Peptides against a protein of PDB entry 6GMG. Designs and how they scored, part 55

Target 1, 331 residues: chain A of PDB entry 6GMG
Amino acid sequence: DSDDRVTPPAEPLDRMPDPYRPSYGRAETVVNNYIRKWQQVYSHRDGRKQQMTEEQREWLSYGCVGVTWVNSGQYPTNRLAFASFDEDRFKNELKNGRPRSGETRAEFEGRVAKESFDEEKGFQRAREVASVMNRALENAHDESAYLDNLKKELANGNDALRNEDARSPFYSALRNTPSFKERNGGNHDPSRMKAVIYSKHFWSGQDRSSSADKRKYGDPDAFRPAPGTGLVDMSRDRNIPRSPTSPGEGFVNFDYGWFGAQTEADADKTVWTHGNHYHAPNGSLGAMHVYESKFRNWSEGYSDFDRGAYVITFIPKSWNTAPDKVKQGWP

## One batch from the design tools (peptide; aimed at target 1 G250 F251 D255 G275)

Design b2_p17_5_s4 (made by RFdiffusion4, then SolubleMPNN; from b2_p17_5, 6 letters changed)
Fold by OpenDDE base, seed 5:
Structure b2_p17_5_s4 (fold): chain B 331 residues (1-331), chain A 17 residues (1-17)
Amino acid sequence: as target 1 above (331 residues)
Amino acid sequence: SPPDIYAKVREYIGSRL
């Protein structure tokens, strides 16, 4: 029940976190303790620790999306999303495979499509693009310079993104970032910004005009990345959960994981921060918990979802919400 | 104002496949 959501109370700026609880390769803590960690580690603006504001605590209280929200500074728009889909695998499995015992054709196709996405390659593509963007940002003091740099970088790499329209989310992402325009943020100076990454897990079968089978088992054709670019059209993602296949079954709407700008080259060692649900300490769901998961734990996702996208946005370099290194848990 | 979208995720242990 959405009415049970509560904003976590303020934590003293210098309060140290309690130890996180290890759980199946994850580090877990209650949201209040994450706030403590966040203030010690991620809160820095221009090198100075900040108490998490009431507004930020309010954002955080929304659960998994709240973690991304507070760290990115904006509610996720998911416009600049990347994934990797193995078309050959998909076609081959459809042709040569068969439904499992008790599996319908639609269920089979949905499963095969899900399995044809490569989360690691999707993440890799996003990191690659973020790196290109960061190079383009580095010495660009206006948007025109940034765009020129970006085009040059893409041309040098023969990247298909160079063919995107000027109005594409790819080229418009920076100018559409609120913190880019803020005086204490980018102040319209691209060189003060950096690209960051978060991930969204969601359900493909969201089209109400499609078959019930697609809503139950997935839409094999939905939310595929464009060849060459890896861009996913997220315009049809409306946070609609998977349809139940049996009475009493229910699925959640989405999951968000915050990566930021970690420089760890080994994907398996990267840390993803996410929440379980909105904070409802006095409700049935209970207090929000925050998880710091390794990529394997994050990318496995849930049966609720058959798509994963890796999204690029921007934050000011003066923020420490996306440090080069993220330590899992506490201490 | 924040959007009326709430994240709910249940704990899940195991492979998504």
Scores: peptide ipSAE 0.041, ipTM 0.763, DockQ to the pose 0.051
OpenDDE base, seeds 1, 2, 3, 4: peptide ipSAE 0.033, 0.036, 0.039, 0.034; ipTM 0.709, 0.714, 0.756, 0.685

Design b2_p17_6 (made by RFdiffusion4)
Pose (drawn by RFdiffusion4):
Structure b2_p17_6 (pose): chain A 331 residues (1-331), chain P 17 residues (1-17)
Amino acid sequence: as target 1 above (331 residues)
Amino acid sequence: DMFAKMRAAQKQQLVPS
C-alpha cells in the first residue's frame, strides 16, 4: 500500500532495454528500462560502459530531478540561468490588451508575463553562452587561463556578460562545480570539463508574504531576465508550487529537463529527458517513467509553471551523459 | 498529461532533505 519511494534494482550491464518509440514527439519508458538504455549509451567513463550505481539509481528515483541529478552528478542548483523575455510585448499587451472573459487583472497580468517569455530564444542564449565557455576552457589548464579566455571572447563579442562580477554565478560556475575539483573529474583543469545545459520549469509567485493573487496567478515582476545578459536570478526560487485556485486543485512545483550537449542545430529536433514523478510501483502514483521529448513538446510546459530557465553547469569530458546525439526510444 | 495522478493526489515533486 505504501506510496514510498523505492530505488530501482540494479540492471546487469549486458541487459538490453525493451524497445519503445516516440509518439507525436515524445517517447516514454519505465525507469527500470531506461536504466538499461542509459547503461548502453550514456554510462561511458573514458569509453567504458558502466553499471548505474546504487547511488545514481537512488538519485534517479526522485522523479524529474533524477535524470538531471544523475547526468550532472549533482543536485541541480540553477545558479547560472538564462531566459528570453520580450519587454516591449509585455508592456504593450498590458497597456493595450484587456482581460478575457473570466480573468482577474492579476490573472491577466500573470498570463501576459508568462506568454512574453520565449523558451526558444532562452535555450538559444544558453546555447551560445555554453559555446563561449567551452571554447574558453579548450586549451586552458588552470582556472585563471579559463577566465582570461572567457573574458577575452566576451569583450571582443561585446557581450554584456563580460561585466559580470568576478564572484557572480556566471564567472564562478566552473570553480563551483564539484566534479571540477575532484581528482577523478576535472582535477582543477578546465580542459577536462564540458559545459552542459538542462532546463527548469517552475512557478513565479513563490513569496509566501505576497498577496494571494500572485501565489494563485503569478508575479509578473518575478524571475525576469536581466537586459543584455539574459541572466535570471534564481536565488528566490524555493521550489514552492503554484497555489490552488479551488479546493482539490493540485499543482506540481517544478519540472527538470536534461538537454546535455547535443550538436543538432535544430532546436526543435533536440531531445529533452525528464521523468513524471518519483518511483513508487507499489504505491499510488505508480512506477516512475522517463520521458524523451522534442524541444517543443518540452517547452509546451503546463499550467503548473509560468517560468522557464535554461541552466548551464559543467561535467567532466570523460563522461558520456551529454553525447553529441540523443535518440528517442530504442533501438 | 503526465502529472494527472500527482495533481489528483495533491502530490509534488520530491525535494531531498

Design b2_p17_6_s1 (made by RFdiffusion4, then SolubleMPNN; from b2_p17_6, 8 letters changed)
Fold by OpenDDE base, seed 5:
Structure b2_p17_6_s1 (fold): chain B 331 residues (1-331), chain A 17 residues (1-17)
Amino acid sequence: as target 1 above (331 residues)
Amino acid sequence: DPYAKMRALGKTEPVPE
């Protein structure tokens, strides 16, 4: 439901942001002010500041996904997704654990599954893969060279991704990136592109043919990463929210967080940019706010979601939407 | 909780058509 969604107005290119304010350990500001910051910090194309276009502002207005959208240049497809799941922990807890007081078996299993995912390890896997991909991109001037480099890198590291099918999202991700083909983007030159990361939180119990319990409490078997590769099959993610467990209860369908290509080695110090909801300044939701959260704040998630994926996509190196260093807030 | 209002109103994030 986005009937009240409004595209934020243009901000003058020279307009400096107002100071961000702290909110629950994160930096927070209204979307209009984020646009100002974005123009000053992230808008650069070939080193030149750009005013956020109407199209980009419209993308941004979509809320949390809008932040990822405007910075990645495309609506998230989530095809190249990674996660980490502790199978041994899951099995052990199911075997030896007990439902809490008032907790159903289904609720117990769903909770145990959720707790068996490790957001940090999932993020680290994505960073590892992105690093490999970036090395493969460095001197590759056509896709064939990129793929050859990638396979060599994977072989050297004995990475299970080397066994993926040539048509898998892993190998096809670059060619399926619109900005790779754009004249002012990659122009079909892999060396002009770099891998970037965003994250999606979502609900596992999306199968409408499954039990109501799975829709309410999670599907313990859904959206697990493949062993060795860490790849998550996201094909069944249809942006369906968790089913209410009580009358009047509602849940949000997803959350997106933008990381980009930060080089900060300490995961806890990385900054994740995300929004609260679509921009509805004249509606009940109000104006969209943008948050710049540390990893702890981002990865904590909400009860709305029991899965997290870390997704790799690509942007042109000429864009500054994924700088090496992201400063939280303003100034 | 940035999603408190959305939950209270039964709203979800829009997906482009």
Scores: peptide ipSAE 0.510, ipTM 0.944, DockQ to the pose 0.889
OpenDDE base, seeds 1, 2, 3, 4: peptide ipSAE 0.026, 0.024, 0.504, 0.025; ipTM 0.707, 0.699, 0.942, 0.702

Design b2_p17_6_s2 (made by RFdiffusion4, then SolubleMPNN; from b2_p17_6, 9 letters changed)
Fold by OpenDDE base, seed 1:
Structure b2_p17_6_s2 (fold): chain B 331 residues (1-331), chain A 17 residues (1-17)
Amino acid sequence: as target 1 above (331 residues)
Amino acid sequence: DPYAKMRELGKTEPVPE
């Protein structure tokens, strides 16, 4: 559904951004201006600014996923995903709660399931795991050393992830990262890589063989994190949007937010970068806009989605797409 | 709501092949 998608034009390397504008409590700008900011702040390779390439501009033009794509260097695979679910809260609300006025049983159960996820705890789990991975990467010069370090770190922390299979996305994520193998990237040296985080919001009711109610109101049992590890099986996420509940109603298929590797300890002060839609300056949607939102704004999500996952991937340390500190807006 | 126009037009975010 991108017949009118256009690649944004190149911006001069030394072109400074125009000021961002406030939008719904967040900083907003048009995609062309984000490219300018990106070149000044995030484009650095080995400390040198880079003009955003045509390929990167093409990736960016895809909308919300484009922001994560250009900054992570690959299209999101979402294999290493974390969330937090309160099973006791879920069971208690189902038992002692009741549907609201006009709410069906299926709608009630879907809503209760959605509300039983804790976005902040899910994010914190991902940050915890990313920190463990970064310690394992620090002095590892081959994959074997990285994996050994990782297992030791997990054992020291008594983390349930130590029991994951060697073929698990948890252990295979690094070797499956293209930039790890690139000469100007990791060059097969784990110590040249770092863990980064992005988030995806999506719909739980994607199983076409399930009931219509689950597709309309959510599947309460879908995409729950495994106990102990917090890992979410994302294999059933096929980018299928929520089914309409009334004529003319439509929903978006997903939302992506880029966090990177910020060191801000307060989750509420972290900045998440995302886009509204694919770039269609000559179409009905118009030009793509990029938003820099605080965690509160990001984690609120929309009625289009009832699941949130926090995903770990890797980028070379030589890239500046995931700095320790992200400043919201411009200047 | 940054997705209001998408919903209005019945659009979704594209997925590359």
Scores: peptide ipSAE 0.554, ipTM 0.952, DockQ to the pose 0.870
OpenDDE base, seeds 2, 3, 4, 5: peptide ipSAE 0.436, 0.447, 0.446, 0.490; ipTM 0.932, 0.933, 0.934, 0.940

Design b2_p17_6_s3 (made by RFdiffusion4, then SolubleMPNN; from b2_p17_6, 9 letters changed)
Fold by OpenDDE base, seed 4:
Structure b2_p17_6_s3 (fold): chain B 331 residues (1-331), chain A 17 residues (1-17)
Amino acid sequence: as target 1 above (331 residues)
Amino acid sequence: DPYAKMRELNKTEYVPE
C-alpha cells in the first residue's frame, strides 16, 4: 500500500555511514545509511557538503526512481533514451528458432525480442552521445553556441543524430532541464552543465488495445531504437506493468539505475545505484534498501521487464552527484 | 496525486536463484 511510504529522517551532516553489506555481488544498505554516504560523498555543491534536504529525502523515499530523482535533481522524463537492438538476430531466431517446451508462440516471440536487445551496446551508445554533448557544452556560454557546437560534433562524426528535428528531445533536452535555468545551477550557461546517464527497465506490452498475449509476454515491435541514432521513442511508456501470466502473479512498473558520469571505460566495472522499493519501515514491505551494483548485476534486470533504456539528462558541474569515480559500498 | 502511485516501486528485494 502506497500509503505506507515514509520520508526518512534527517541525518547529521557529519555522521559517517555504517559499512555496507555484500548482497549477491552488490553492496547493499538501508536508505538512512545511504543518506549518510550521500552527504559525505555526493552532496557537494561547489565543493561544500550539504545535508540532504527534506524534499530530497522525500524524493529518495520513492525507491529506485527516488535514487535517480535525488541525484539528477528532477523526476525522470526519459525523453532522451537510447538502446541497441539486433534486428538480424531477431529475425534469424524467429525463423530458425522454436518455442521451448510449454512456451507459447507469443511467449517465444517476446523472449526472442527481449534477448535481441544488447544492454552493453545500448549503454555505450548513451556514453558516446553524452561525450559528444559534453564536448559541445565545454566552451558554450549560451544555448545557441551549444547547439552549434553539437551540430558540428555530429557532422564530424557523421552521426545520424544530426538529422533530428530541432524540436527533438535530443536538441531540446538542455533547455528543458530545470537546473540549467537555476541561478545556482547552470544559470543559462551550458558550460556549467554536464551530461549524465541513468537507466530504466520497463515492460514493452503496455498497449491496452493490443492482444492479451502481448501484455503478458511482451510486444516484440515496441520500444525499439531507431536505426542509426539508437533513439527510443518513450512517448508510449506510461509505467504500465506486465500483465499476470498466472493467478496471483504481479509485476512492478519500472526500475531505475543511476550511473551519472563515471569515466570507467570498462562497462563491467561501472557502478549503478538503485533502490528495491519505496520506504515503508512500518509497513509490510519494510525499510527501503539501496544497492550499488556492477553493470552485470544491473543489466540482468527482472522478469517484470523486457526493455532497458539508457537515458541522458544534465546536471550542474558544481554538483557531485555524478563523480568521475564511484566507489561501491562503504568504506 | 495520481502520479504518486506511478512513482512508487513496491517490489521486494531480489534474491538470485
Scores: peptide ipSAE 0.028, ipTM 0.725, DockQ to the pose 0.069
OpenDDE base, seeds 1, 2, 3, 5: peptide ipSAE 0.028, 0.024, 0.027, 0.024; ipTM 0.731, 0.678, 0.703, 0.681; seed 3 fails the geometry check

Design b2_p17_6_s4 (made by RFdiffusion4, then SolubleMPNN; from b2_p17_6, 9 letters changed)
Fold by OpenDDE base, seed 3:
Structure b2_p17_6_s4 (fold): chain B 331 residues (1-331), chain A 17 residues (1-17)
Amino acid sequence: as target 1 above (331 residues)
Amino acid sequence: DPYAKMRKLNKTEPVPE
């Protein structure tokens, strides 16, 4: 428990942000300044600006997950996750490749598995599915209508998701979204909701019953997408970080990036919003910073993580936390 | 408590790797 976490103070509703600063191709600012931007750009409910509430500021203060939390309206459950894995590449590299100098076999296999994931294809799959869902939502005024529309859309596209069980996160995601049931949210009307996307980076080697090598260098078989659907079983993700490979080494448990519902077709031009750590202005970590990164910067991830998933959830259309266009930085 | 298992991110500023 981070005893030094602090909730950022309220910002006046009319306060404009200070300029963001560039940081290795990203736009960076302190959390309080992000709150100012958020109030000007993303805070709108039914077209009206809102001051970020104390609760929302509290959520935001948790770091990268806080950015996704405040914008999605709920703590990420990560149940509807997509990725892309090149099985042929993986097999070929294992067969014909060789460990680097000083690289163990386990390290080699973990690295090859990591490199066999295609972040761009994973993202595109999530966008494809989100698009299908949005079409299904568009004219549906109850959940039954939504599900019927969804099944029809999937059938028309010959999508393997049509074979998912009714209890699958794919079909249950909407009904399990708190804002869908809220009076000022969806009010049980699917047509008032839209699909949004965020991404999670995490470690594959989380099984405590597995070998130490898998915990240190990755589990090549873990968190692979199902063929045809691209769905990733996230049930084994317990936010356990990578195990140290040397004394004194430590890794972070996850990273979250908020995409929302941008319509930019070029993945490389999409903007991802994320935080560095929980807000601790008086602690060793310091103040929380918020980054707005292009896809290239986001998808590169860190050595802390060997998996990336792209997750679909829903927000009310009346919220402006997921606009069609996101501008990087300020002004 | 739905958040009891939540662990906070302690990552530093992004640095190119």
Scores: peptide ipSAE 0.027, ipTM 0.705, DockQ to the pose 0.065
OpenDDE base, seeds 1, 2, 4, 5: peptide ipSAE 0.024, 0.025, 0.025, 0.025; ipTM 0.695, 0.689, 0.695, 0.692; seeds 1, 2 fail the geometry check

Design b2_p17_7 (made by RFdiffusion4)
Pose (drawn by RFdiffusion4):
Structure b2_p17_7 (pose): chain A 331 residues (1-331), chain P 17 residues (1-17)
Amino acid sequence: as target 1 above (331 residues)
Amino acid sequence: SYLPPRSSGTFVYPTPP
């Protein structure tokens, strides 16, 4: 009867996954089967396949956060985040639009703020920034050389990110990555690391001392990207879900999607990996399923979330959790 | 359905130890 979280059992390294295919842009498989796929195409350490460890299987079993947790080796902090927001569209639709049939002004403002975000440009911004970071760390063998290389390209590119504080989440992103300092990971050598991207969908109205309207319909001023840099201050994100509008209405508090470092230029052809909930085959929600969605399917989101952030972190180059290509389903 | 039934109340992911 227990809807307790259970850890999926170990899968032998030779066990191949059951086949599955995408339908209308999304593919799904039970977590036990995804572990088999992950071990075949994502588990490589210096080209050697590995079994998903007991710890990794435990992380993965937590739901949507599990895929990102496993692939990055760290519970996601969301410290370095980017998004795109059309300020002019937002200001114009507020002073020119009107609430629709059956909206409070708070609901109208919350929706307009939501629709003013552009997740394609947001992902595109994280893409170009991660590329700058990767070029900065290519031949840099200490952090100082990495930061010099990073500032040099940002200044020459007239990127407002050059003026970020030395201790900001942007410039400190590499040094604050645990695997960067590990002797088996980056070993304080930026050339052994790689920037990767994952996404977080979440709710804007997370201030418990704010009005109920913001908790139910969103805070338009919350989690907006800074101009020029596109940085999103994630420090006030506390994993608080959208408040219900009627009794019995439940909302999920967040969703994580793993992109990695795919080389595909078509943002719509990129694949994003995420789970539906924690693993509980003997319980109410059932077994965890891993979803592999095209970008538009991922960025469609749900009414639970009115905010999207595209996050940059680092993993060692020796890993294979962020390959150049990601294929939906199996084979 | 990807999300739990909304009539069951708000779902929150468990906090790890």

Design b2_p17_7_s1 (made by RFdiffusion4, then SolubleMPNN; from b2_p17_7, 8 letters changed)
Fold by OpenDDE base, seed 5:
Structure b2_p17_7_s1 (fold): chain B 331 residues (1-331), chain A 17 residues (1-17)
Amino acid sequence: as target 1 above (331 residues)
Amino acid sequence: SIRPDPSLGTYVAPVPP
């Protein structure tokens, strides 16, 4: 945590946002203005607007993860993560492809692995699973009923997730969600909850016991989804950034994008909300900015990252942080 | 810059201009 991080001040509940600024297909604004938008659009509890609390503003101030944090109600645990990896493509490219001029073998393999992930298919898998979960939640008034519904849904679809252990993040995610247990949240009633999605970009080469090359150029074998389920074991993600490949080069730990529960069927039209850095208006980094990006802009990521995971968590239906439709920018 | 620079993690790299 940086010493120059500042919690944004409270914004009056009735203050309307200033217009967002278009930026390369994105909508951008300063964090204070996002708070204004959030209060007008996303703050509703049981249909009533709420002022963003000091605690929520503090969460938000942490940057990209802060956006997901404030909207999901908890710091991301990333336990229930999905991705899509084309094994055949990977093997074929390794076998028949060649390193580019000046590209090391390790760099080549890392790049090929990165390119073998399909962000859109990963996102689609998460949405598919979220839909199944939402159906299972709909009329379940206790966890047992929810789990039974899940198993039935999965069996009906012949989904490999039906074979997951009861202690798997897939089955345990709901009961491990704080808002599920809160009286003003789910109150232990699954039917009061809904599945939501966020995405994390991160670096594959995090194993300190592995080669330096893997830390610099990626670990081709790391964080692959399990066949059939699409589940990614995130246990080895320790928020370790990519190692520099040249002097003076530096990479960031991660990026988080909030999707929520948008119903837009076209992935390219979905909106992802994320922040650039922690809020430091009086520091070198400056004020935090919030971006609302289309999927293409979000999924392209940065050279800092070679993995993208799409994570499912839960929020109370009474919250409006994950509406069916997200409008990019303001007005 | 729109490049992320989160405060949490192992370390935070400078945000490119």
Scores: peptide ipSAE 0.035, ipTM 0.746, DockQ to the pose 0.192
OpenDDE base, seeds 1, 2, 3, 4: peptide ipSAE 0.035, 0.038, 0.035, 0.029; ipTM 0.754, 0.762, 0.756, 0.727; seeds 1, 2 fail the geometry check

Design b2_p17_7_s2 (made by RFdiffusion4, then SolubleMPNN; from b2_p17_7, 6 letters changed)
Fold by OpenDDE base, seed 2:
Structure b2_p17_7_s2 (fold): chain B 331 residues (1-331), chain A 17 residues (1-17)
Amino acid sequence: as target 1 above (331 residues)
Amino acid sequence: SILPDRSNGTYVAPVPP
């Protein structure tokens, strides 16, 4: 019932947040209070606090994707996505493993595939690539210079991404970023942009032409990263949720977590910001809540999802939506 | 710790038109 979505009201620029509440090892607050924090911490443009605009509040109201949307400046396209998959583990477990009691073969294969993804390695790959991109952006004053720098960096590291097509999401991501072209954004100057990361959790069994078992228990072959690059083809992700396995069971379509550009070297100490659902204060779902989770909490995901991807996009350096350090909760 | 159950059959977020 998307019709129950409401845009949160404006918050005064000087209003301080109420304390966040602990919830399952993460910090939680209502969306209105997150707006207050956002205005105090993340709203800065060219060093000046900004009130969250009506448009931004509307974006935010969409829930988990809204958090990524408001901080990245665009609705997630998910084109430049990375993951890590242990193919040897997968093959070995399929060959030598056995279904649990009451587990179907399809359920077993889906579970084994899910468990063969390494969220931490996927995240690290995205961070590695983002770092390469940031070096390439530095002192590049046009797209051509950026691309040349990027190719040189990849060659120096003997990175398989150097073999990607010029039209691939990897090379086209910057030019396809609206804020790159905006006068008050990048203004077509790569050196004014920086790479940022968010994560998406979703269901692998989205092919309607596939077996019901794949839709219920996952498609073991879907959304695997390419060897060497770690790139995931996200073209088949249509936000289709997992199919029910029993009567009355239901699943949600996706989850998004915002990381930005944190410099914390320990993945376990990084903070991921995400929402529970769209804002429906007068509806059955209730008010939207925002969570700031450590990587462990984020990467655990839900039974709704069997895939996680770490996506790179770009924002202007003048934005403070992706600071080097993120503190969990308030104060 | 167990994460909150969000498997309620509802979309987390609609796709904007």
Scores: peptide ipSAE 0.028, ipTM 0.708, DockQ to the pose 0.394
OpenDDE base, seeds 1, 3, 4, 5: peptide ipSAE 0.024, 0.023, 0.025, 0.024; ipTM 0.696, 0.687, 0.696, 0.688

Design b2_p17_7_s3 (made by RFdiffusion4, then SolubleMPNN; from b2_p17_7, 6 letters changed)
Fold by OpenDDE base, seed 3:
Structure b2_p17_7_s3 (fold): chain B 331 residues (1-331), chain A 17 residues (1-17)
Amino acid sequence: as target 1 above (331 residues)
Amino acid sequence: SILPDRSKGTYVAPVPP
């Protein structure tokens, strides 16, 4: 299991990556080659290329979460998460729809709930909020100024987030970001930080006290966004995978995709970076591969998951892990 | 579409202090 995980070796700073290979509309490469690309493109601190440190390589080796980890600078906390759910569609489909042949009622309800989430609208909401936050950050030199700016921005837009508690993940996210407090990071200066986005796919049926059907086919009521804000309460996400529906079946616990701070207005053209599994070159899983996928490929997800959330966190502006433009693959 | 090869479980890294 985890014992097979290996930290990828260091790559020379000047080593150029090999070409990525196409994989069903994605750009794919082995983790070592991604490190090379990362050093050339994303490693810059204050404009200077950096070799990926041993610590960063270790983070990366954890797979899909590792990609987000190394680029965000912290293990994902997933506290500030957004999604979009069409309640009317859900209700209407439950009333007027019918289970497919061989589909149980629970399976039907789980499927309908999954289909009632709109990944694009969820992503758009996160981008909207990130934009508001970035405006609030821009000229704020202390947290108080940032919070004041944020409240003003929300008021101007009549955004329901203005009603969130001061202790909510929405308002506390910046202060809880380690890089914000670091001397070489934000140094407690909000104007040195920017909002970034990643996505998490996970399973809704994680409540062990719930019915087996919910664990197998999803909990239609779980992890819905709050009306108006779009905030998803992620406190109940314990990285529990979907329960098997048949003998021998197993599911992945989560998937993470890194978006960063791309400015591409067309969601379909945005690039999402993710990994397949932890790096185990000498194990049964094999070497970790990194994928750069378009939004369609990312948002499609897996049958392992019935929820997608778009999460906001912060990184120093001096980091280049979240550039305005991300080029898919290499060269 | 065909999805990339995934593990049956991704190890959850411990939360850094």
Scores: peptide ipSAE 0.026, ipTM 0.707, DockQ to the pose 0.231
OpenDDE base, seeds 1, 2, 4, 5: peptide ipSAE 0.023, 0.025, 0.023, 0.024; ipTM 0.692, 0.707, 0.701, 0.698

